# Peptides against a protein of PDB entry 6RO1: the designs that were tried, part 179

Target 1, 216 residues: chain A of PDB entry 6RO1
Amino acid sequence: LGKEIEEYIHKPKYCLPFLQPGRLVKVKNEGDDFGWGVVVNFSKKSNVKPNSGELDPLYVVEVLLRCSKESLKNSATEAAKPAKPDEKGEMQVVPVLVHLLSAISSVRLYIPKDLRPVDNRQSVLKSIQEVQKRFPDGIPLLDPIDDMGIQDQGLKKVIQKVEAFEHRMYSHPLHNDPNLETVYTLCEKKAQIAIDIKSAKRELKKARTVLQMDEL

## One batch from the design tools (peptide; made by RFdiffusion4, then SolubleMPNN)

Design b2_p28_1_s3 (from b2_p28_1, 11 letters changed)
Fold by OpenDDE base, seed 3:
Structure b2_p28_1_s3 (fold): chain B 216 residues (1-216), chain A 28 residues (1-28)
Amino acid sequence: as target 1 above (216 residues)
Amino acid sequence: MEELMKQLREENAKAKEEGLEKVKELEE
């Protein structure tokens, strides 16, 4: 169910309006999970589909991501790799296809205008970490219906299933449905998204206040 | 909490509007 929601939110028609500079996003590329990064900008690229002759617009999002130092050395030839859990890593601006965005936060950070200096990029990592500390249950997500305005009936059905599952989970604690873990993870993600939206809104106010206070 | 939630919704609504304008400019 979480993956099904991701299939909607990463569509350009839904997510592009929210990809402002400073928007927190999660990036996942195949087996590589970069975690939370920050949008710098996005651009439209025209790609000719080999079979249709039609220009299909590709959107590339430049995202500030925590990358391994090893990947930086090979950045000319190899794709960026996420920092190892025990590695500090380095924040780099990485061009990412829009469909690789696994989540979009309701939180927007202030980013330095000049991201060429390493210190400016690393300061953004500190800001992300501060937001994460403020949201121990997870960084708040945009609501796909209320915030993003997705009206697709398929998504509404998925959300209804998640809500029904949450309701069943809270009302019937004894039913160990084995599908409860997957739906629980999604419902925890959604309930956590709702709680995180509530908490995130509190903490976004705090984070914005702190970011504004650091700029003052 | 409700006021903050309202503010975020309002900010995201504005962001959506601005973003839609940007997308239109890129498609043109």
Scores: peptide ipSAE 0.513, ipTM 0.918, DockQ to the pose 0.543; fails the geometry check
Fold by OpenDDE base, seed 4:
Structure b2_p28_1_s3 (fold): chain B 216 residues (1-216), chain A 28 residues (1-28)
Amino acid sequence: as target 1 above (216 residues)
Amino acid sequence: MEELMKQLREENAKAKEEGLEKVKELEE
């Protein structure tokens, strides 16, 4: 269900209006999960379809991502790799196809105008980590219906199924059924997208209150 | 929490309008 929602969200007609500089996004490429990064810009590229001679527009998003130090040495010849969980890593601007965006946040960060200095890029990582600390249940996501304005009936049906599943999961007393953990893990992965949308919306309220309190 | 969510919705509504204009400029 989460994957089905992602298939709608990463469509250019829906996501491009929200890919402003500073937008928090998740990037996943096959087995490589980069986690949360920050949009720098996007561009339209023309790709020639080999069979039709027609140019279909492809969109490339430059995203500031935490990359492994090993991948940086080979960055000219090899694809960037995500930093290991125990590694500090280094923030790099990585060109990403729009369909590799797995999530789009409702949060935008201020980013330095010049991202060439390492210190400026690493400052953005600190900002991401601060946002994550403020949202222990996850960074808030854009609502695909209310924020993004997606009217597709297929998506509405998917959302209804997710909501119904979440309601059943929370309305059933947490019986110590060992099978609940496996169903919870699979359903938490799918429902976590919808829960991350709702809970991250709730935590954003708490975290901005803390930011406003520190600036007062 | 409700006030923050309201602010985010308002900010994202404005962002959507600005973004739609940018997309139109790229498609022209």
Scores: peptide ipSAE 0.516, ipTM 0.919, DockQ to the pose 0.610; fails the geometry check
Fold by OpenDDE base, seed 5:
Structure b2_p28_1_s3 (fold): chain B 216 residues (1-216), chain A 28 residues (1-28)
Amino acid sequence: as target 1 above (216 residues)
Amino acid sequence: MEELMKQLREENAKAKEEGLEKVKELEE
Protein backbone atom coordinates (compact mmCIF):
# COMPACT_ATOMS: atom_id res chain seq x y z
CA LEU B 1 0.00 0.00 0.00
CA GLY B 2 2.91 2.36 0.68
CA LYS B 3 4.29 1.54 -2.73
CA GLU B 4 0.91 2.30 -4.23
CA ILE B 5 0.93 5.75 -2.65
CA GLU B 6 4.50 6.29 -3.89
CA GLU B 7 3.33 5.55 -7.43
CA TYR B 8 1.07 8.57 -7.23
CA ILE B 9 3.42 10.90 -5.36
CA HIS B 10 6.35 10.58 -7.77
CA LYS B 11 4.24 11.41 -10.83
CA PRO B 12 5.45 14.70 -12.33
CA LYS B 13 1.92 16.10 -12.59
CA TYR B 14 1.61 15.90 -8.80
CA CYS B 15 5.12 16.38 -7.40
CA LEU B 16 6.78 18.96 -9.69
CA PRO B 17 4.94 21.93 -8.15
CA PHE B 18 6.51 21.02 -4.80
CA LEU B 19 10.10 20.43 -5.95
CA GLN B 20 11.31 23.86 -4.89
CA PRO B 21 14.89 24.41 -3.73
CA GLY B 22 15.13 23.26 -0.12
CA ARG B 23 12.25 20.74 -0.24
CA LEU B 24 13.01 17.60 1.76
CA VAL B 25 12.61 14.40 -0.27
CA LYS B 26 13.45 10.72 0.13
CA VAL B 27 15.36 9.01 -2.65
CA LYS B 28 15.48 5.28 -3.34
CA ASN B 29 17.25 3.67 -6.30
CA GLU B 30 17.31 -0.09 -6.96
CA GLY B 31 17.61 -1.05 -3.31
CA ASP B 32 19.82 1.89 -2.41
CA ASP B 33 18.05 4.03 0.17
CA PHE B 34 19.63 7.46 0.40
CA GLY B 35 17.15 8.57 3.04
CA TRP B 36 16.23 12.23 3.27
CA GLY B 37 17.84 14.70 0.92
CA VAL B 38 17.16 18.26 -0.16
CA VAL B 39 16.02 19.40 -3.59
CA VAL B 40 18.37 21.82 -5.31
CA ASN B 41 16.45 22.14 -8.59
CA PHE B 42 14.81 20.13 -11.35
CA SER B 43 15.03 20.17 -15.13
CA LYS B 44 13.01 18.78 -17.99
CA LYS B 45 14.78 16.30 -20.25
CA SER B 46 13.53 14.76 -23.45
CA ASN B 47 13.30 10.99 -23.63
CA VAL B 48 12.35 9.09 -26.75
CA LYS B 49 9.94 6.28 -25.98
CA PRO B 50 11.36 3.24 -27.76
CA ASN B 51 7.94 2.01 -28.92
CA SER B 52 6.00 5.17 -29.80
CA GLY B 53 8.69 7.42 -31.21
CA GLU B 54 7.07 10.12 -29.08
CA LEU B 55 9.23 12.28 -26.87
CA ASP B 56 8.00 11.83 -23.33
CA PRO B 57 9.15 14.43 -20.86
CA LEU B 58 11.63 13.05 -18.36
CA TYR B 59 12.35 15.12 -15.29
CA VAL B 60 15.66 15.07 -13.46
CA VAL B 61 15.84 16.39 -9.92
CA GLU B 62 19.15 17.50 -8.46
CA VAL B 63 19.10 16.39 -4.84
CA LEU B 64 21.65 16.85 -2.08
CA LEU B 65 22.18 13.32 -0.79
CA ARG B 66 24.48 11.76 1.78
CA CYS B 67 26.80 9.61 -0.30
CA SER B 68 29.51 7.10 0.49
CA LYS B 69 33.01 8.53 0.12
CA GLU B 70 34.03 5.35 -1.67
CA SER B 71 31.43 5.94 -4.36
CA LEU B 72 32.69 9.48 -4.87
CA LYS B 73 36.13 8.24 -5.88
CA ASN B 74 34.50 6.40 -8.76
CA SER B 75 31.92 9.13 -9.44
CA ALA B 76 33.17 9.58 -12.98
CA THR B 77 32.09 6.07 -13.95
CA GLU B 78 29.76 4.82 -11.22
CA ALA B 79 26.53 6.02 -9.74
CA ALA B 80 26.64 7.52 -6.27
CA LYS B 81 25.84 5.13 -3.42
CA PRO B 82 24.26 6.01 -0.09
CA ALA B 83 26.47 6.42 2.94
CA LYS B 84 26.49 3.53 5.37
CA PRO B 85 24.74 4.18 8.69
CA ASP B 86 28.07 4.08 10.53
CA GLU B 87 29.96 6.40 8.18
CA LYS B 88 29.82 10.17 8.00
CA GLY B 89 29.55 10.21 4.23
CA GLU B 90 29.57 13.35 2.13
CA MET B 91 26.72 15.46 0.85
CA GLN B 92 26.69 15.53 -2.94
CA VAL B 93 24.36 16.97 -5.54
CA VAL B 94 23.04 13.89 -7.33
CA PRO B 95 20.85 13.96 -10.42
CA VAL B 96 17.85 11.74 -9.73
CA LEU B 97 14.97 10.72 -11.95
CA VAL B 98 11.72 12.05 -10.52
CA HIS B 99 10.20 8.56 -10.17
CA LEU B 100 12.94 7.68 -7.66
CA LEU B 101 11.45 10.10 -5.14
CA SER B 102 9.80 7.87 -2.55
CA ALA B 103 8.53 10.67 -0.30
CA ILE B 104 8.09 14.43 -0.31
CA SER B 105 8.08 16.44 2.90
CA SER B 106 5.93 19.40 3.79
CA VAL B 107 9.16 20.97 5.12
CA ARG B 108 11.36 23.25 3.05
CA LEU B 109 14.86 24.14 4.26
CA TYR B 110 17.04 27.08 3.48
CA ILE B 111 20.01 26.01 1.37
CA PRO B 112 23.20 27.93 0.58
CA LYS B 113 23.25 29.60 -2.83
CA ASP B 114 26.68 28.12 -3.58
CA LEU B 115 26.83 24.37 -3.00
CA ARG B 116 30.31 23.92 -4.50
CA PRO B 117 32.09 24.23 -1.14
CA VAL B 118 31.99 21.02 0.92
CA ASP B 119 31.21 23.01 4.06
CA ASN B 120 28.07 24.46 2.50
CA ARG B 121 26.84 21.00 1.51
CA GLN B 122 27.62 19.58 4.95
CA SER B 123 25.72 22.43 6.58
CA VAL B 124 22.61 21.13 4.81
CA LEU B 125 23.18 17.71 6.37
CA LYS B 126 23.25 19.37 9.77
CA SER B 127 19.96 21.06 8.94
CA ILE B 128 18.40 17.73 7.90
CA GLN B 129 19.61 16.12 11.12
CA GLU B 130 18.17 18.99 13.13
CA VAL B 131 14.79 18.52 11.45
CA GLN B 132 14.94 14.77 12.13
CA LYS B 133 15.62 15.47 15.81
CA ARG B 134 12.58 17.71 15.94
CA PHE B 135 10.40 15.05 14.34
CA PRO B 136 11.11 11.84 16.27
CA ASP B 137 8.08 10.17 14.67
CA GLY B 138 9.40 11.08 11.22
CA ILE B 139 9.72 14.09 8.96
CA PRO B 140 6.28 15.41 7.92
CA LEU B 141 5.03 14.38 4.50
CA LEU B 142 2.89 16.28 2.07
CA ASP B 143 -0.68 15.12 2.22
CA PRO B 144 -1.38 13.60 -1.21
CA ILE B 145 -5.01 14.76 -1.17
CA ASP B 146 -5.05 17.96 0.85
CA ASP B 147 -1.64 19.37 -0.13
CA MET B 148 -0.88 17.77 -3.49
CA GLY B 149 -4.48 17.77 -4.72
CA ILE B 150 -4.50 14.19 -6.04
CA GLN B 151 -8.09 13.26 -6.87
CA ASP B 152 -7.50 9.73 -8.15
CA GLN B 153 -10.08 7.29 -6.78
CA GLY B 154 -7.47 4.57 -6.55
CA LEU B 155 -5.43 6.68 -4.17
CA LYS B 156 -8.49 7.51 -2.08
CA LYS B 157 -9.20 3.80 -1.71
CA VAL B 158 -5.60 3.14 -0.70
CA ILE B 159 -5.71 5.92 1.88
CA GLN B 160 -9.00 4.61 3.25
CA LYS B 161 -7.44 1.19 3.64
CA VAL B 162 -4.42 2.67 5.37
CA GLU B 163 -6.61 4.69 7.72
CA ALA B 164 -8.73 1.67 8.49
CA PHE B 165 -5.62 -0.36 9.14
CA GLU B 166 -4.13 2.33 11.35
CA HIS B 167 -7.36 2.57 13.26
CA ARG B 168 -7.36 -1.18 13.76
CA MET B 169 -3.71 -1.15 14.81
CA TYR B 170 -4.30 1.55 17.37
CA SER B 171 -7.52 -0.01 18.57
CA HIS B 172 -6.27 -3.59 18.58
CA PRO B 173 -2.53 -4.14 18.91
CA LEU B 174 -1.74 -6.71 16.28
CA HIS B 175 -0.68 -9.99 17.82
CA ASN B 176 2.65 -11.54 16.71
CA ASP B 177 1.22 -13.05 13.55
CA PRO B 178 4.20 -13.79 11.25
CA ASN B 179 2.00 -13.26 8.19
CA LEU B 180 1.03 -10.00 9.75
CA GLU B 181 4.69 -8.91 9.71
CA THR B 182 4.80 -8.89 5.92
CA VAL B 183 1.48 -7.09 5.69
CA TYR B 184 2.57 -5.03 8.65
CA THR B 185 5.82 -4.04 6.96
CA LEU B 186 3.87 -2.84 3.94
CA CYS B 187 1.19 -1.31 6.12
CA GLU B 188 3.78 0.11 8.52
CA LYS B 189 5.34 1.87 5.59
CA LYS B 190 1.90 3.26 4.77
CA ALA B 191 0.96 3.90 8.35
CA GLN B 192 4.35 5.43 8.95
CA ILE B 193 3.70 7.71 6.00
CA ALA B 194 0.33 8.72 7.45
CA ILE B 195 1.69 8.95 10.98
CA ASP B 196 4.67 10.83 9.65
CA ILE B 197 2.24 13.22 8.01
CA LYS B 198 0.30 13.76 11.26
CA SER B 199 3.28 13.72 13.60
CA ALA B 200 5.32 15.84 11.28
CA LYS B 201 2.53 18.37 11.13
CA ARG B 202 2.80 18.58 14.92
CA GLU B 203 6.57 18.84 15.05
CA LEU B 204 6.83 21.30 12.17
CA LYS B 205 5.76 23.92 14.66
CA LYS B 206 8.94 23.13 16.54
CA ALA B 207 11.10 22.96 13.41
CA ARG B 208 9.83 26.27 12.08
CA THR B 209 10.47 27.77 15.45
CA VAL B 210 14.09 26.65 15.14
CA LEU B 211 14.43 27.78 11.54
CA GLN B 212 12.98 31.08 12.63
CA MET B 213 15.35 31.02 15.60
CA ASP B 214 18.26 30.48 13.25
CA GLU B 215 16.99 33.38 11.21
CA LEU B 216 16.69 35.31 14.53
CA MET A 1 -0.41 22.25 16.39
CA GLU A 2 -3.48 23.32 14.50
CA GLU A 3 -1.94 26.70 13.85
CA LEU A 4 1.25 25.10 12.55
CA MET A 5 -0.76 22.77 10.36
CA LYS A 6 -2.61 25.76 9.03
CA GLN A 7 0.65 27.60 8.34
CA LEU A 8 2.08 24.57 6.53
CA ARG A 9 -1.03 24.21 4.43
CA GLU A 10 -0.95 27.89 3.55
CA GLU A 11 2.76 27.81 2.70
CA ASN A 12 2.38 24.67 0.63
CA ALA A 13 -0.60 26.15 -1.17
CA LYS A 14 1.53 29.17 -2.10
CA ALA A 15 4.43 26.90 -3.01
CA LYS A 16 2.14 24.87 -5.25
CA GLU A 17 1.03 27.99 -7.09
CA GLU A 18 4.62 29.16 -7.57
CA GLY A 19 5.63 25.67 -8.64
CA LEU A 20 2.82 25.42 -11.17
CA GLU A 21 3.98 28.67 -12.71
CA LYS A 22 7.54 27.36 -12.94
CA VAL A 23 6.36 24.13 -14.55
CA LYS A 24 4.37 26.09 -17.11
CA GLU A 25 7.43 28.18 -17.91
CA LEU A 26 9.51 25.04 -18.46
CA GLU A 27 6.90 23.55 -20.77
CA GLU A 28 6.80 26.69 -22.96
Scores: peptide ipSAE 0.519, ipTM 0.920, DockQ to the pose 0.574; fails the geometry check
Fold by OpenDDE base, seed 2:
Structure b2_p28_1_s3 (fold): chain B 216 residues (1-216), chain A 28 residues (1-28)
Amino acid sequence: as target 1 above (216 residues)
Amino acid sequence: MEELMKQLREENAKAKEEGLEKVKELEE
């Protein structure tokens, strides 16, 4: 169900209006989970589908991501790799295909105007970490219906199923459903998202105040 | 908390509007 929601969220029609500079987004590429990064900008590219000859618009999002230092040395030939859990890593601006966005936050950060200096990029990591500390239950997500305004009936049905499952999960401990782990993970993520949205909103006010105070 | 949630919703509604305008400019 979480993957089904993701399939809607990463569509350009729905997500592009929210890809403003400073927007927190989660990036995942196959087995590589970059975690939370910050949008710098996005651009439209034309791609010709080799089989149809039709030009489909492709969108590339430049995202500040925590990358391994090893991947940066080979940046001319190799794709950026996420930093290892025990590695400090380095914040880099990475071009990401829009469909690789797995989540979009309701939170926007202030970012430096010039991201060429390493210190400016690393300051953004500190800001992300501060937001994460403020939202122990997770960074708040945009609501696909209320915030993003997705009207697709398929998504509404998925959300209704998730809500019904969450309600059942909270009302009755589902011990025996083999899909329980996936649904629990989704429900825990959504409940955690709801709690995180509540806590994140309180701390975002504090963070925005702090970030505004650092700019003063 | 409710007030902050309301502020975030309002800010995101404005951001959406600005973003839609930007997208239209790029399609044009």
Scores: peptide ipSAE 0.508, ipTM 0.917, DockQ to the pose 0.626; fails the geometry check

Design b2_p28_1_s4 (from b2_p28_1, 10 letters changed)
Fold by OpenDDE base, seed 4:
Structure b2_p28_1_s4 (fold): chain B 216 residues (1-216), chain A 28 residues (1-28)
Amino acid sequence: as target 1 above (216 residues)
Amino acid sequence: MEEELKKLKEENKKIKEEGKKRVEELEK
């Protein structure tokens, strides 16, 4: 269900109005979870598909992300990798395709105007950590309906299912409802189908010039 | 926390309107 919501929120028509400098966003690329980063800017890239004449507008978001120091050494030729949990890492500005945004926060931070100095980039990490301390249950998300204004009936149905599931989880002690396993298995199956559709779309895109983060 | 969330909602309402205008300008 969370993945189904993600498929709506990462659409340019919905998310671009909220991608201001300082916006907290989550970035995920396949198996690489960067966690929370901060938007620096976004730009429109016209990818002219050589054979179709169709200008599919691609949007690239520059996001300040915590990266592994090992990946930084190869940053000229290889995609950035997320810092390991026990690694300090280093904050880097990474160009990210808009569809790799897994979440968008209601929170916007002030960022330094010059992000070239390491100290300025690391100061943003401290600010993210301060926000995380203020919100121990998790950084608040933009509401896809109320905040983002998404009117799609498919999303409304997904949210209704999530709310019904959450209501059942909170109203019944998790230990005693045999229907929880059926709902979890249905949610896992739908999440797996969404992963499989996303992987199949990625494989179909891999057969096409997949602008992975590696090509940016 | 509830007051902070309310403030964030009000701020994002203003931001949405400004952001839509910015996107419309980039698509011209």
Scores: peptide ipSAE 0.434, ipTM 0.898, DockQ to the pose 0.733
Fold by OpenDDE base, seed 5:
Structure b2_p28_1_s4 (fold): chain B 216 residues (1-216), chain A 28 residues (1-28)
Amino acid sequence: as target 1 above (216 residues)
Amino acid sequence: MEEELKKLKEENKKIKEEGKKRVEELEK
């Protein structure tokens, strides 16, 4: 269900109005989870698809992300990699395709105007960590309906299912409802089918999107 | 926390309208 929501929120028509400098966003690229980062800016790039003549606008979002120090040495030739859990890492401005945004927070941070100094970039990491401390149950998300104004009926049905699930989770102790296993198994099967469809589409798109990232 | 979330919703309502204008300007 969360993944189905992601398919809506990362659409440019819905998310671009919220990608202001300082917006907290979560970035995932395939198996690489960068976690929470901060939007610096976004730009529109026109890719001419050779076969369709249609200029499908691609949007690139510059996001300040916690990257491994190893990936920075090869940053001219290799894509940035997320910092290991035990690694300090370094905050870097990474250009990411808009569809790699897995979540968008309702929180917006103040960011330094000059992100060239390492200390300024690292200060943003401290700010992210402070927000995480303020929200122990997780960084608050934009509501896709109320905040983002998504009117898609498919999304409304997904949200209704999530709300019904959450209501059942809070009303019944986790241990006793056999329907939780069915909903978890259906959510895991749908998430696994969505992962498999998204992995098959990502393998199909990895062939295209790695090509598109190499072409960007 | 609830008050902070309410404030964030109100701020994001304003931001949405500003953001739409910004997107429209970048698409010109």
Scores: peptide ipSAE 0.440, ipTM 0.900, DockQ to the pose 0.758
Fold by OpenDDE base, seed 2:
Structure b2_p28_1_s4 (fold): chain B 216 residues (1-216), chain A 28 residues (1-28)
Amino acid sequence: as target 1 above (216 residues)
Amino acid sequence: MEEELKKLKEENKKIKEEGKKRVEELEK
């Protein structure tokens, strides 16, 4: 369900209006999860499809992401990699294809105008961490319908399914269990597993239309 | 927190309209 939503959110027609400098976004590239980063800017590129000769517009978003120091050394030859959980990493401006945006926050941060100094880039990481502290249940997301204005009936059906699932999760008798923290950790693990399964299904479905996910 | 979320929604409503204009200008 979360991945089905992502398939709508990362479409340029929906997300570009919200990609202002300072917008919090999540970036995921295959197995590489960068987590939350901050939009610096975006640009339109043109790519020629090899088989059609048609120029399709591609959008590249420059996102300030926490990267491994090793990937920065090889930045001329290798793609940026996310910092390991135990690594401090370094905030780097990374060019990201728009379809790699997995989430868009309702939060917009102030960013320094000059991101050349490392200290200015690292200050943005502190700002992200401050937002995360303010929202212990997670950084707030843009509502795809109410905020982003997506009117697609397929998305509405997905949202209804998500809401029904969430309602069932929250109405479950286990919420009356005094060991709620353990159950929440298990539910967060299940939700993360569901996100991971959904992520795996989306990676599988990047090859297949949204309609086929209801049949699997 | 709820008040902050309401403010964010109102701000994003304004931002959406500005962002649409910006996108339209970039696509010309």
Scores: peptide ipSAE 0.430, ipTM 0.897, DockQ to the pose 0.759
Fold by OpenDDE base, seed 1:
Structure b2_p28_1_s4 (fold): chain B 216 residues (1-216), chain A 28 residues (1-28)
Amino acid sequence: as target 1 above (216 residues)
Amino acid sequence: MEEELKKLKEENKKIKEEGKKRVEELEK
């Protein structure tokens, strides 16, 4: 159900209005969880291929993420990798496809104007950590309905199901929730979206190393 | 914490409208 909500929030029509510099966002690339990063900027990339019926514009978000030191060395050729939990890592500006945003916070940070100096980038990590300390139960999220203004009935039904499921989990043991089929249909839609993203990524990779989903 | 969340919601309401305008400008 959390994944179903993610499928709505990462849609450009919903999230782009909130991708201001300093916005806290969570980035996931399959098995790679970068955790919380900070939006630097976003750009629209037109799919130039006239013959690919994919008229949908691609959006790349530059996100300041905590990356492994190894990823810094290979940043020209390889996708950035998240820092290990015990690793200090380094904050790096990583181009990310908008679909890899797993969460968007209600919090916006001040960011330095110049992110070229390492110290300026690391100062942002300190700011993220300070926000995490203020919110021990988790960084506050934008509400997809109230804050983001998503009016999709599918999302409303998902949220209602989540609420009902949570309520039922508190009241009844793990009985047969027939939601497996709904998960399957959403998985099929996700698979189609993943194919579309895959095609788009191949084109984008030719222009710049962008954080990609491994299901290419 | 609730007051802070309320402030964030109010700020994000303003930001949403500004953000929509920015997106519209980028799509021109």
Scores: peptide ipSAE 0.431, ipTM 0.897, DockQ to the pose 0.712

Design b2_p28_2_s1 (from b2_p28_2, 9 letters changed)
Fold by OpenDDE base, seed 2:
Structure b2_p28_2_s1 (fold): chain B 216 residues (1-216), chain A 28 residues (1-28)
Amino acid sequence: as target 1 above (216 residues)
Amino acid sequence: MPTGYEVLTPELLEKWKKEGEEKLKELE
């Protein structure tokens, strides 16, 4: 169900108006999870539909992501890879297809105008980490309906199902199930988006601007 | 340049959305 919501939010017609410079987004490419990154900009490209031969607009988003140093050495031949859990990594501006955005935050960072210097890029990582510390329940997401204005009835139905599932998960725990851990893991995964949406709504009511993050 | 972040407010929603829409128009 969470994946189904993702299929809506990463559509250009819905997400592009929210991809301002500094917007926090999550990037996932198949098995590669880059986690939270920061939008730098986006551009429009032309693509040919595989089955029709017709030209369709394709959007590429430049996202500042934490990448492995190994992938940077081979940047000419290999795609960027996410930093390993125990690796410091390096922040790099990575062009990603818009459909690889798995989440969009309500948070927007102030970013350096010039991201060519390594120090400027790494400072953004510190900013992301600081934001994460300020949101212990997770970085707040945009509400696909209330914030993004998606009116698709299919999405509304999916959200309702997710909310219902979340309610069942927490209201009726499987106390005696020998596979409790596995079941709860699956339930949490499926309900995570619903939780994040609720969190986002709460944060929207408490919206704030912090101009000097270093003073936090 | 100031360092920090902003959390979306109803007021900022309209402002930022407009910014995004303007960017889209530039690309059309």
Scores: peptide ipSAE 0.298, ipTM 0.849, DockQ to the pose 0.639
Fold by OpenDDE base, seed 1:
Structure b2_p28_2_s1 (fold): chain B 216 residues (1-216), chain A 28 residues (1-28)
Amino acid sequence: as target 1 above (216 residues)
Amino acid sequence: MPTGYEVLTPELLEKWKKEGEEKLKELE
């Protein structure tokens, strides 16, 4: 179900309005999971459809991603690779095709205007980590319907299925099926993520207010 | 520079959408 939603959200017609500088996004490329990165900007490229000769716009998003230091040495010729789990890595601006965005957060970071200095890029990593600490159940996602305004009936059906499944999970006492527990745990996590997003949004708003008050 | 983050609210939604749409227009 998450993958089905992904097929909608990564479409340019839906996601581009939300790719503001500082927007948290997840990037996945051919098995490489970069985790959460930060949008720097995006650009439009024109491609010719093979069969029509018609120009089809492609979009490239520059995303600040945590990359392995090893990949940085060959960055001129090789694609960046995600940092290993035990590696500190280095934040690097990586051009990413828009369809490689696997998730878009409701969170937008304040980012340095100049990302050329390593220290400025690494400061963004600290910010991401701080956000992650504030959202232990996961960084909140944009709502595809309420936030992104996707009106596609297919998506609505997917969401309805998720909601129905969640409702059934809560209503049916079949708590004891271990196979259902894995699915239920995933759905509960997703539902709890949705609830936690709402609560966390409120807490973050409060935290920001508190931080602003502390800065005052 | 302002540090921290913002979480999307209904109020910010319109503001940020406008920002995004303006960017799109610039790319046309």
Scores: peptide ipSAE 0.318, ipTM 0.856, DockQ to the pose 0.589; fails the geometry check
Fold by OpenDDE base, seed 4:
Structure b2_p28_2_s1 (fold): chain B 216 residues (1-216), chain A 28 residues (1-28)
Amino acid sequence: as target 1 above (216 residues)
Amino acid sequence: MPTGYEVLTPELLEKWKKEGEEKLKELE
């Protein structure tokens, strides 16, 4: 179900208006999960469909991503790889196709104007890490309906299914299990994208954000 | 430049949407 929602969100007609510089996004390319990165810019590229010769616009998003230092040594010839879990890594501007965006956050960072210096790029990593500390339950996502304004009936049906599933999950006797935290952690690991579209949860996150901002 | 981050609010939504729409117009 999360994957189904992702298929709507990463469509250019829906996500492009939200890809402002500083927007937090997740990037995943096949088995490579880069985690959270920051949008720098996006551009339109002309593409010719091989079968029809029809022009189909492609959108490329430049995203600051935490990359493995090992992969960067060969960056001229090889695609960047995500940093290892135990590695600090290095922030690099990586061009990615828009459909590789697995999530879009409601959070937008202030980023340096010049990202050529390593120190400026690494400062963005520190900012991401700070945001992650402020959101222990996960960085908040854009609401596909309320924020992004998607009106597709197919998406609405998916959302209804998600809500129904969550209702059943929370009403299940397992909810009273002392190992609930462990169970939820395992479920989240299995799910590539946990999209919380419930208004109540959104309000809770907003409240937490306000409280945390007041402490800053 | 200010440092830190902003979280989308209803007030910011319109502002940021306009910014995004302007960018899209530039690409057309």
Scores: peptide ipSAE 0.310, ipTM 0.851, DockQ to the pose 0.616
Fold by OpenDDE base, seed 5:
Structure b2_p28_2_s1 (fold): chain B 216 residues (1-216), chain A 28 residues (1-28)
Amino acid sequence: as target 1 above (216 residues)
Amino acid sequence: MPTGYEVLTPELLEKWKKEGEEKLKELE
């Protein structure tokens, strides 16, 4: 169900209006989870006319991501890889296809205008980490209906199923079933996101002043 | 350089949406 929601969110017609510079997004590519990154820019890859058929135009999003230093050495021939959990890594601007965005946050960072210097890129990592500290339950996500304005009936049905499932899981002691855990992780992410958005909005009014680089 | 972050509000939604739409028009 979470994957089904993702299929709606990463559609260009829904997400592009929200991909402003500084928007927090999650990127996943073929098993590689880069975690949270920051949108720098996006561009249209193909000039396919939207009316010419079922093929949606492809968009490339430049995202500042924490990458393995090892992968950067091979960047001429190999795609960037996410930093290992025990690795500091290096923030790099990575072009990703829009469908590789697994999540979009309601949070938008102020980012340096010039991201060519390493120090400027690394400063963004510090900002991400600070935001994560402010949201211990997870960085808040955009609501696909209330924020993104998606009116698709299929999505509404998915959301209803997720909500019904979550309600049953919280009320039913069998939520420890490993088969339900996969569904639960998807549902928990959604429910936690909604709660986190409300909580985050309250805390952010207080925390907006804290993200001064001098206090990081 | 400006530092900090903003969280989407109903007011910012319209503002940022317009910003995004303008960017889309530039790409067409």
Scores: peptide ipSAE 0.306, ipTM 0.853, DockQ to the pose 0.660; fails the geometry check

